# Peptides against a protein of PDB entry 6J54, part 98

Target 1, 223 residues: chain A of PDB entry 6J54
Amino acid sequence: NENLFASFIAPTMMGLPIVTLIIMFPSLLFPTPKRLINNRTISIQQWLIQLTSKQMMAIHNQKGQTWSLMLMSLIMFIGSTNILGLLPHSFTPTTQLSMNLGMAIPLWSATVFTGFRYKTKTSLAHFLPQGTPALLIPMLVIIETISLFIQPVALAVRLTANITAGHLLIHLIGGATLALLNINTMTAFITFTILILLTILEFAVALIQAYVFTLLVSLYLHD
Target 2, 42 residues: chain B of PDB entry 6J54
Amino acid sequence: QFQFTGIKKYFNSYTLTGRMNCVLATYGGIALLVLYFKLRSK

## One batch from the design tools (peptide; made by RFdiffusion4, then SolubleMPNN)

Design b2_p10_8_s2 (from b2_p10_8, 6 letters changed)
Fold by OpenDDE base, seed 5:
Structure b2_p10_8_s2 (fold): chain B 223 residues (1-223), chain C 42 residues (1-42), chain A 10 residues (1-10)
Amino acid sequence: as target 1 above (223 residues)
Amino acid sequence: as target 2 above (42 residues)
Amino acid sequence: LLQFLAELLS
């Protein structure tokens, strides 16, 4: 089943890495406005960004709202790359665990260090939930400490696994549809319908995973 | 607001300062245990 | 809502 994972191999052209160009491509889809009243497409994009920004930063104070630009750029990047990755024969960089770890670990560490720098008392207090019985305090502090270090791993693996699993299902069901074309046309039609529904679901998953990834980073910042 | 006296004033799971002190005490205890086993092996 | 979605999608 090597052909199943062939789509996840980093593409190269004449030995030169095209991955860098693929990563940079989504930025071309979101041009910066230069007029007070822009075109409908740009206006809709800016409106969506503002709406998502208000929803994401609603839990943050003025100091936390400084991270709005980074969080919005992150969700736009992950969302756009995930949607583009659903195109036929396309490569999704977010399917690579190394990339997601490269995003998750620095952002997680930045949120943790920012919390310790400006909210030291609150950050330390989060290792112990409020109202914990005295006998369970040492064990619960240890568990919460371990949970903290698992956060960046879970953040990266969640995004990678969901996108990768969706891609695999599309390929498998697509392959099954092609195999059933000459065997049973009726069954092939049913399988094809499932494929269409699955692709629609994966579009939703792509956006949700981008939102969840960004929201969790924001939540870790707010604690 | 909760009113605590004695040791519970500094070590409690309800106040922010109390929770912080409990966390620090836990880390300190673990560090002392690790240090004890390290010195014991020497 | 996010917790429910995380349980389903994770």
Scores: peptide ipSAE 0.176, ipTM 0.781, DockQ to the pose 0.032
Fold by OpenDDE base, seed 4:
Structure b2_p10_8_s2 (fold): chain B 223 residues (1-223), chain C 42 residues (1-42), chain A 10 residues (1-10)
Amino acid sequence: as target 1 above (223 residues)
Amino acid sequence: as target 2 above (42 residues)
Amino acid sequence: LLQFLAELLS
């Protein structure tokens, strides 16, 4: 059904893509603090950022702490875009694989490059886990190398698939609910209830996927 | 600490240096194999 | 489906 996928088409206005504006929109939801004690909304945001940053950056040394701004901005961006995507008639940029790849590949390459620059011995040693039997060393090094290159792809696909699948499911169940309104009201009510529960679940998934994406980037940095 | 002697001191899967050397040896071996097949085809 | 996939990768 082509109408189901129409919601995932990049929106345009007069042939010009407005995706850029949509991507930039979440930045307006996080204003820069200007006072020592801001309003409750900004205070909660800053508290959440501080809490998450403390948890994520606890595994990093001083050099890793430099990535705090990047990782926090990443989780805020992905999280906000995912949540906004759950609004009715909204377009989620993170459903586009190209966008997620555009984020995953540079960040992954930066983490890998940083690892090789500052922890060359440790980074090379990560291609072979400890305690590996001697006969399995060549094979395991190869598969570990392949696993390394799969990381950016998995990072992007995981985010894209989870958000896209959730949106698609909401549309399908929503469409089914509307179709069943005139056929069986009782069944339509059940499907509607499922839709509500699914929407709540997707809110959680939206935040979790943002966290997982950022966490994995941070984990790759730490190696 | 593991006490390795001989070749196992440099090539082991337990120490950091040993693991690094094993990885480098594996990459070197693959590179040599690729080079061998490339030169063989010519 | 192909159009959807194309949009995802564009």
Scores: peptide ipSAE 0.144, ipTM 0.778, DockQ to the pose 0.031
Fold by OpenDDE base, seed 2:
Structure b2_p10_8_s2 (fold): chain B 223 residues (1-223), chain C 42 residues (1-42), chain A 10 residues (1-10)
Amino acid sequence: as target 1 above (223 residues)
Amino acid sequence: as target 2 above (42 residues)
Amino acid sequence: LLQFLAELLS
């Protein structure tokens, strides 16, 4: 199955990693507006950013809303990279677990640290849910502590697994469609239809995963 | 709503302070246990 | 179309 996973290998050109350019490419798709009334495309883009910003930051106080820039940049980055990754022969950096861990761990640690720094009492109390029987307190605190440390791992793995699985399915069904063209055209048409539906679904998944990733980071910040 | 007296005032699962104290006590207990086993290993 | 799809899906 190496041929299937070859698309997930970081691309290089003459031994030089071009993944850096791929990662930076989405930034070109989001130019900063310089006019009061921008083009329709830019206006829609800004409108979407504002909507997502309002939704994500609605749960935060004024101090927490200072993270809006970081969170919105994160969702834009992950979302754009995921969408671009659905293009044929395109490499999605978010399919790499290392990259997702590189984003998840620092952000998670920052949110946890911020919580402990400014809301120490509430953060410590979060390890024990309200109404816990007295005898179960020590065990539950331990479990909650373990759960806390699993959060960054789950955050990274969720994004990586969903995007990778989607890409894999598209490739598999696409390959099956091509293989069935010479065997049964009718079946190939059915598989092709499924492929189209799957690709549409993956577009939605790409955006949802970006949103969920950023939302969870935001929720951890809210604590 | 909740009226706690004595030890329950400081260690309870309902109040924020009580929950915090319970967590700290748990961590303290674990730390003491780890320390005990570490010293016992010598 | 098939060639295009083949290149797209390859």
Scores: peptide ipSAE 0.035, ipTM 0.732, DockQ to the pose 0.016
Fold by OpenDDE base, seed 3:
Structure b2_p10_8_s2 (fold): chain B 223 residues (1-223), chain C 42 residues (1-42), chain A 10 residues (1-10)
Amino acid sequence: as target 1 above (223 residues)
Amino acid sequence: as target 2 above (42 residues)
Amino acid sequence: LLQFLAELLS
């Protein structure tokens, strides 16, 4: 059934991709403050940003806190795009694995290289946990190395899978509900209730995944 | 605090330097093995 | 399905 995946196809108008506009749209939702006492919405946004910033950057030193702007922008971007993607007939760019990989790989590599640059000894030492028996050292080092390289893949796949799966479930349950309206109204009501609950869950997942993605990047930076 | 002597001073799993050296030694060994097999095939 | 996967990876 091609209709199930139609929402995930990159939208185009007259052969021109409009995905670029979709990606840029969330930026309009976060205007820069101009006044000492801003609007309620802007004030709430600033408050949330400050709270999240405090939590995420608490583990970093002064040099690590330089990444605060990038990390906050990242979480806002992913979060906003995920939330907007829950709108009917919307397209979420974060459902595209290519996009998530495009974000994950550079950020991961940047954190790893930064760690090696400024904390070479500590970074190298992380490949071998403290207190490891001598005989297990070579194998464990290999495992830790593999674990490191899996990080960007896991980061991208986690976000993509969670968002995509949620969207698919919403469409499937929604479609089932509509199909059952003329067959069994009671069952349709049950499925509709599940759909509502699922939608609420997906809103939470959208925010959580954005937070987790950014948090993991931050943790990798902290090493 | 740990006090090691001999080879354990440089290769141990408790000190930062020791752990680093162990990692480097492991990578070095793997590299040598790869080189050995690569050169052996020719 | 293949087209969908291609779009996801493109």
Scores: peptide ipSAE 0.119, ipTM 0.774, DockQ to the pose 0.031

Design b2_p10_8_s3 (from b2_p10_8, 6 letters changed)
Fold by OpenDDE base, seed 2:
Structure b2_p10_8_s3 (fold): chain B 223 residues (1-223), chain C 42 residues (1-42), chain A 10 residues (1-10)
Amino acid sequence: as target 1 above (223 residues)
Amino acid sequence: as target 2 above (42 residues)
Amino acid sequence: LLRYLAELLA
């Protein structure tokens, strides 16, 4: 149904792409601190960023920790866009597979190339799991090579599918609730309760998907 | 841990160097096969 | 309120 997918169409105003403004809007929600002791909201944001940064970068060496800024900006961007996308009639840019591929492919390529550049021996060795029988080595190397190329696709599709599916479910259940208001009030109430629970779940999913996306990029970097 | 001699020293699935060499050998073999079929088609 | 929320979310 076109009505169901209308919210996933890139919005334009008089032919001008509003999507650009929507993508840039989350940046306004994270101002840079200018005080030693900032406002409570800013302090909480900085605290969260610090916690996530410590968790994600704990597995990396000094060279890997150089990616901290990139990874933290990525998780903040995806997380904020996903959360804002749960607002009524809001467009979520991360529902677009093209955008997610645009993020996944370069980041994946960067991690893979970085691995080959600084850890060539280890990176090449990852194509063959340790302890593999000699007869299975050629086939397993091929499979692992294919698996490597599937990583960016899986990364992008996972984010896109999870966010899109969540939005679709909210719209479907919301529409069902509206339709059942005049048919069966009790059933409508149940459906509305499910909608509320689903909305809460989608808030969690929005953050989790942002975290998983960034974490996987980080893991690929670590190799 | 593992002591390998001969060809197993360079081509094994346990050591890092051995795994790397196995991967390179596999890619080299595939490349040669592709080259063979490409030249055969001509 | 329920109708308003449903319409808002729809």
Scores: peptide ipSAE 0.035, ipTM 0.753, DockQ to the pose 0.016
Fold by OpenDDE base, seed 5:
Structure b2_p10_8_s3 (fold): chain B 223 residues (1-223), chain C 42 residues (1-42), chain A 10 residues (1-10)
Amino acid sequence: as target 1 above (223 residues)
Amino acid sequence: as target 2 above (42 residues)
Amino acid sequence: LLRYLAELLA
């Protein structure tokens, strides 16, 4: 149904791509602090960033700590865009597979190349789990190699599919509620309750997907 | 800690070096197999 | 309000 996917079309005005402005908009929500004691909103934001940074970088050494800025910016970007995408008639850039692949492939490649550069022996050893029976070694190495190349695709598709599916469900249940308003008010109330619960779930999914995306990139870097 | 002797010292699934060598050997075997079929067709 | 919200989501 073309009406269901209308919200996923890249918006343009007078031939100019507004999608670029939409992507840059979340950056305005996180201003840089200029005082020692900032406003309550900025203080909460900085506190949350520090907490997430400590949790994400706990598994990394000093060299891995260099990636903290990149990973924190990534989780803030994906999280903010996903939350803003739940607003009515809003466009979510993370619903576009091209964008998610554009983030996943370079980050994955950077983590893999960094691993081969500084930890060549460990990186090659990851293709074979410890304690594998000798007869299963060749097949398992092949499977692990294929698994490695599927990682960036799975990373991008997971984010895209979860956000897109959530948006579609909200639209479908919302449309069903509207259609049932003049047919059965009691059933319409039930569907509306489901819509509210689904919306709350999508807020959680939006944050979880941002965290999972960043966490997996971090785990690939740790390897 | 595991102590291996002979061929198991270089090719084992328990030590880091052994795992690396097994991976390289697998890739080498696949490369040789591909090369064999390529030369056979020509 | 419910109808308005439904129209926005549809």
Scores: peptide ipSAE 0.045, ipTM 0.746, DockQ to the pose 0.016
Fold by OpenDDE base, seed 1:
Structure b2_p10_8_s3 (fold): chain B 223 residues (1-223), chain C 42 residues (1-42), chain A 10 residues (1-10)
Amino acid sequence: as target 1 above (223 residues)
Amino acid sequence: as target 2 above (42 residues)
Amino acid sequence: LLRYLAELLA
């Protein structure tokens, strides 16, 4: 078990945590443009950010549009870290539950508090769905309250579990492929094909999980 | 659209105000129950 | 290519 999870141990050098540098590294991949007509690579990045921003903020009013910068930075951070984590011998900070909880809990609490501050009446009413029978109202309110507090945990666990499971599968199938190269070449070729397909899937999962995490935060903000 | 009278005017699951009042009443009831058991234990 | 991939996956 220790060998399986060796790639998920936080790396340190000379007693200093290099995890901080790893977390800060994705910010270097998104430079700030200084020209009206930027380089082709920067223009593509800006176009993608604008496209994603329009999709994410389409459900929000003008007041909700204020969160566009926060949500876009979140999706870019999670997406970039997840994609970089698929590099060989790379450490993915989003595989750590502590990292994801550290992001989910503050963002969730901020959205909930913002909802109660500016939309108190509507936010309180969300604890009871419309058309509920009168006898089931107390029980359903309790369930909805519990559901609210499970939201940050669900956000963190969903992201952690999906990314971690993908990394484990790639590691295991990759190791099995290497072991089978000297035993049965035909079987090794099959496992290698599975590894390629799995890697492509994990690239998609990396982006989807970043999008889902940000989308759910935005939905909680919409109330 | 919905016409309620009596106590249903303030406590209903259809109107926004009614739903809010039901939620507050539920929380208040739970708080009173917790307070009752706490005072009973002493 | 396989040797390169093996080094990457090691």
Scores: peptide ipSAE 0.031, ipTM 0.747, DockQ to the pose 0.016
Fold by OpenDDE base, seed 4:
Structure b2_p10_8_s3 (fold): chain B 223 residues (1-223), chain C 42 residues (1-42), chain A 10 residues (1-10)
Amino acid sequence: as target 1 above (223 residues)
Amino acid sequence: as target 2 above (42 residues)
Amino acid sequence: LLRYLAELLA
């Protein structure tokens, strides 16, 4: 049991947390463009960022477009950390709930505050859906208020749970494959095939969770 | 266009202003209830 | 190979 969760312990060297370096490492994979026509790698990155930016920011006005840099950096950070976390013997910072809360709470607070500042009437009106029966208004307003405060928690937990569960599953299936190698080779081959398929799925999940996290932050800003 | 008259003009679940007023009224009511219980406990 | 990969992924 201790071995299962050992990969999620924040790594330290000589008592110093190296998690800071691990968090900063993905930034090295996205160098700043220095040429008008960059190499293929940077061009692909910029193309992806441009496409994602157009899709996510299309729903925002000019004030919302100011968040483009923040949202794009967020998706790139979460996506890169999640993908890097799938490397063997790697530590994924996004498996730490504290980190995800550290991202979710400020971003959520900023979006909510921005909404109340610039669109006070609309933001207050969102606590009551249109067409609600009169008798249900007080209860529904309370529920919507609670729902608002659940949003940052949902952002953090969703990301943490998806990435952590994926890593645990890969570890468990991998361990099972090793254990079955000397017991039943055929079964071990099946479990290994499942492990490969699961790994492919986790790559997709890693990107999807990054996108969902960023999209929801963007959506909360637009609300 | 929903045309409301009377109190429904200010408190409705269809117009933006009406929804806002309903939310504020709900919060105000809760605040008054909390205040009532606090004063009653004294 | 399977053992090696399993060790890497486990």
Scores: peptide ipSAE 0.033, ipTM 0.755, DockQ to the pose 0.016

Design b2_p10_8_s4 (from b2_p10_8, 5 letters changed)
Fold by OpenDDE base, seed 3:
Structure b2_p10_8_s4 (fold): chain B 223 residues (1-223), chain C 42 residues (1-42), chain A 10 residues (1-10)
Amino acid sequence: as target 1 above (223 residues)
Amino acid sequence: as target 2 above (42 residues)
Amino acid sequence: LLSFLAQLLA
């Protein structure tokens, strides 16, 4: 149904794509600090970033901590876009698989290449788990190699599927609620309650998926 | 801790070097097989 | 309120 997927169409105005503005809008919500003691909003943002940064970068050494800026910007971008996408009549860029693949593939390749560059022996050894029976070595190496190449795909699809599915459910349940208002008020009330609970869940999912996406990228970097 | 000798010294699933060599050997074997089948058809 | 909600969900 065209109506079902209408919310996922790239928005345009007067033939000009406004998707660029939508993608750039979250950056306005996170201004750079200018004072030693900033206002409450910026202070809370910095506190959250520092807290998340300390958590995620704790597993990395000095060289890995260089990626802190990249990873923190990534989680902030994905998180903000996902939350903003839950606004009424909003377009979520992260529902587009092309968007997520565009983020996942370069980041994944960068982590893999970084691992091969600085930890060549360890990275190559990870294709074979320790203690593997000799007869299973070739098969397991192949499986681990395939597993490696599936990582960027799984990373992108996971984010896309979760956000897209959430949006679809909200629209479907919402539409069902409106349709049932004139048919069965009691059932409509139940579906409306489910819709509210689902929307709350989707807010959590939006943040969790941002965190998981960034965390997995970080874990791939750590190897 | 691991005291491997002979071929096990270079190809084992316990040491880092051994695991690396096993991986390289596997890739090399696959590459040779692909090369063989590719050149066989000619 | 229902009309606004309908617009919100539509």
Scores: peptide ipSAE 0.019, ipTM 0.746, DockQ to the pose 0.015
Fold by OpenDDE base, seed 4:
Structure b2_p10_8_s4 (fold): chain B 223 residues (1-223), chain C 42 residues (1-42), chain A 10 residues (1-10)
Amino acid sequence: as target 1 above (223 residues)
Amino acid sequence: as target 2 above (42 residues)
Amino acid sequence: LLSFLAQLLA
């Protein structure tokens, strides 16, 4: 079992953490366009960014659209790190709760603060759902307040749990496949097939979790 | 759309202003309660 | 091939 969690330990070289380099690595996959008509890879990337940007920022006004760069960079970062983490012997920084909290808390705080600064009336009103019975108002306001503070935690834990659980499952099934190779070849083949299907699923999960994380940040901004 | 008079005009769960006032009143009430219990212990 | 792939993922 220790071998299973060993892959989640922050990698170090000569006592120096290389996690910083790992975090910065996805930046190399998204070069800045230099031409009006870029190569196919950059064009596809920009096309995807444009589509996702239009979809996510459609709910925002002009003030909210100023966050488009931040949100798009966030989804690209989380998405790329999650996908790269599915490579053999890769380390995903997003499997670390500290990393995700480090992103979730500031972004959440910024969205909440922005809401209170520019939409104070609406933001305060969100603590009480419309049409609430009068007797339930005090309790519901408290619950909504607690719910607000749980948002950054849920945002970080959701991403961490999904990615970590997926990686852990891949390691478990992979280890089981190796153990069954010399015991039952047919069973090993079945487990390997499951591993392949699981890997494909994790690719989808990696992108979905990146999108959900970014979308929720955007939603909190919109309120 | 909604016709509220008196206290309901300022404290209701249907209008934006009413909801805001209810939230502020709730926070104010909690703050006063906390203050009361804090001061009575002295 | 299966063993190699499994080792890569292990």
Scores: peptide ipSAE 0.022, ipTM 0.752, DockQ to the pose 0.016
Fold by OpenDDE base, seed 2:
Structure b2_p10_8_s4 (fold): chain B 223 residues (1-223), chain C 42 residues (1-42), chain A 10 residues (1-10)
Amino acid sequence: as target 1 above (223 residues)
Amino acid sequence: as target 2 above (42 residues)
Amino acid sequence: LLSFLAQLLA
């Protein structure tokens, strides 16, 4: 079991944490545009960012759109780290629950607090769905309160579990493929095909999880 | 659309104010219960 | 291909 999870250990070199550099590396892949018309790569990046930003902020008013920078940076960070994590021998920081909690809890608390600060009535009303029978109100309010506190945990665990599971599957299937090469080449080929398909899927999952994480944070902000 | 009279005007699950008041009342009640048991035990 | 896979999966 240790070999299976060895890739998830935070890398260090000479006692110094390399994880810091790994976390900062994706930032180098997104240079700031300096021209009105940039090259194809940067233009595509900016277009994607604008597109996603438009979609993410479409549900927010002017006050909510103030969070655009934060949310877009979040999705870019998580997305890039998740994609880079699919490279061989790569360490994905988002597989660390601590990191995801470190992102989820502050963002969640900020959104909740912002809601209570500027939309106190609406925020409080969210603890009670409309049309609830009078007798069920107290219990339902409690349940909704508990649900609220589970949100940051759900955000962190969802991201961590999905990315970690994907990585684990890739390693397992890959290892099985290598093991079967000397046993049954045909079966190994099938397994390898599955690995390829799984890898493609994980690329999609990596982006989707980043999007979902950011979207939910945005949704909590919108309440 | 919703016409409420009496206490239902302030405590209902349809209006924003009503829902808010219900939530606050619930929390207040729970707080009072907790306080009661705390003071009772010690 | 084998070496690539080994490198990838190592």
Scores: peptide ipSAE 0.023, ipTM 0.751, DockQ to the pose 0.017
Fold by OpenDDE base, seed 1:
Structure b2_p10_8_s4 (fold): chain B 223 residues (1-223), chain C 42 residues (1-42), chain A 10 residues (1-10)
Amino acid sequence: as target 1 above (223 residues)
Amino acid sequence: as target 2 above (42 residues)
Amino acid sequence: LLSFLAQLLA
């Protein structure tokens, strides 16, 4: 399946990793405002950032609001990279599990450490749900501890799997549509319709996965 | 809301302090078991 | 449109 996964190989040019440039490219799409009343495009962009920031940070107190910059930058980065990855023949860095783990593990560690540092009693109490029978306490604490360590892995794999699977489906159905053009135009039209619907879905998935990733990080911070 | 007496005051699944103590006790028990098997093997 | 998409997708 090398041909199928060829789109997921990290691109290089003359031995230099151009993937670094690809990762940095979304930063150019979010310029800093310079005027009190900016352009229409920048104003809409800032408005969207404010809306998502307010709804995500509503669950946090004043101390948790300090993480707003980190979480908003994270969602903008993942969201922009996922959307840009839907362009034809483009490389999506978020399809790489190594990259997602590189983001998930530090963020997860930071949230867990912050929880234990400022909310030690509450954080320790989260290993045991309220109202559990006394005889089930040891087993449940162990399970909850294991669940904690699975969180960064699940966070990274969820993002990687959703984006990768979407890309694979688009390529497969797209390839099938092209192959059916010379075989049966009627079936090719049906597959093409499915491809259009799938691409629309993947645009939504790209944004949702970015939101879910950031939301879960925020949720772990809230404990 | 909850009123506990004796050992249940410190080890319960309803109060925040009780839950914390149960977690610490569980970790302590596991640590003791690991230590026991480690010392037995040597 | 289909030909343009085919070139873009291929």
Scores: peptide ipSAE 0.021, ipTM 0.745, DockQ to the pose 0.016

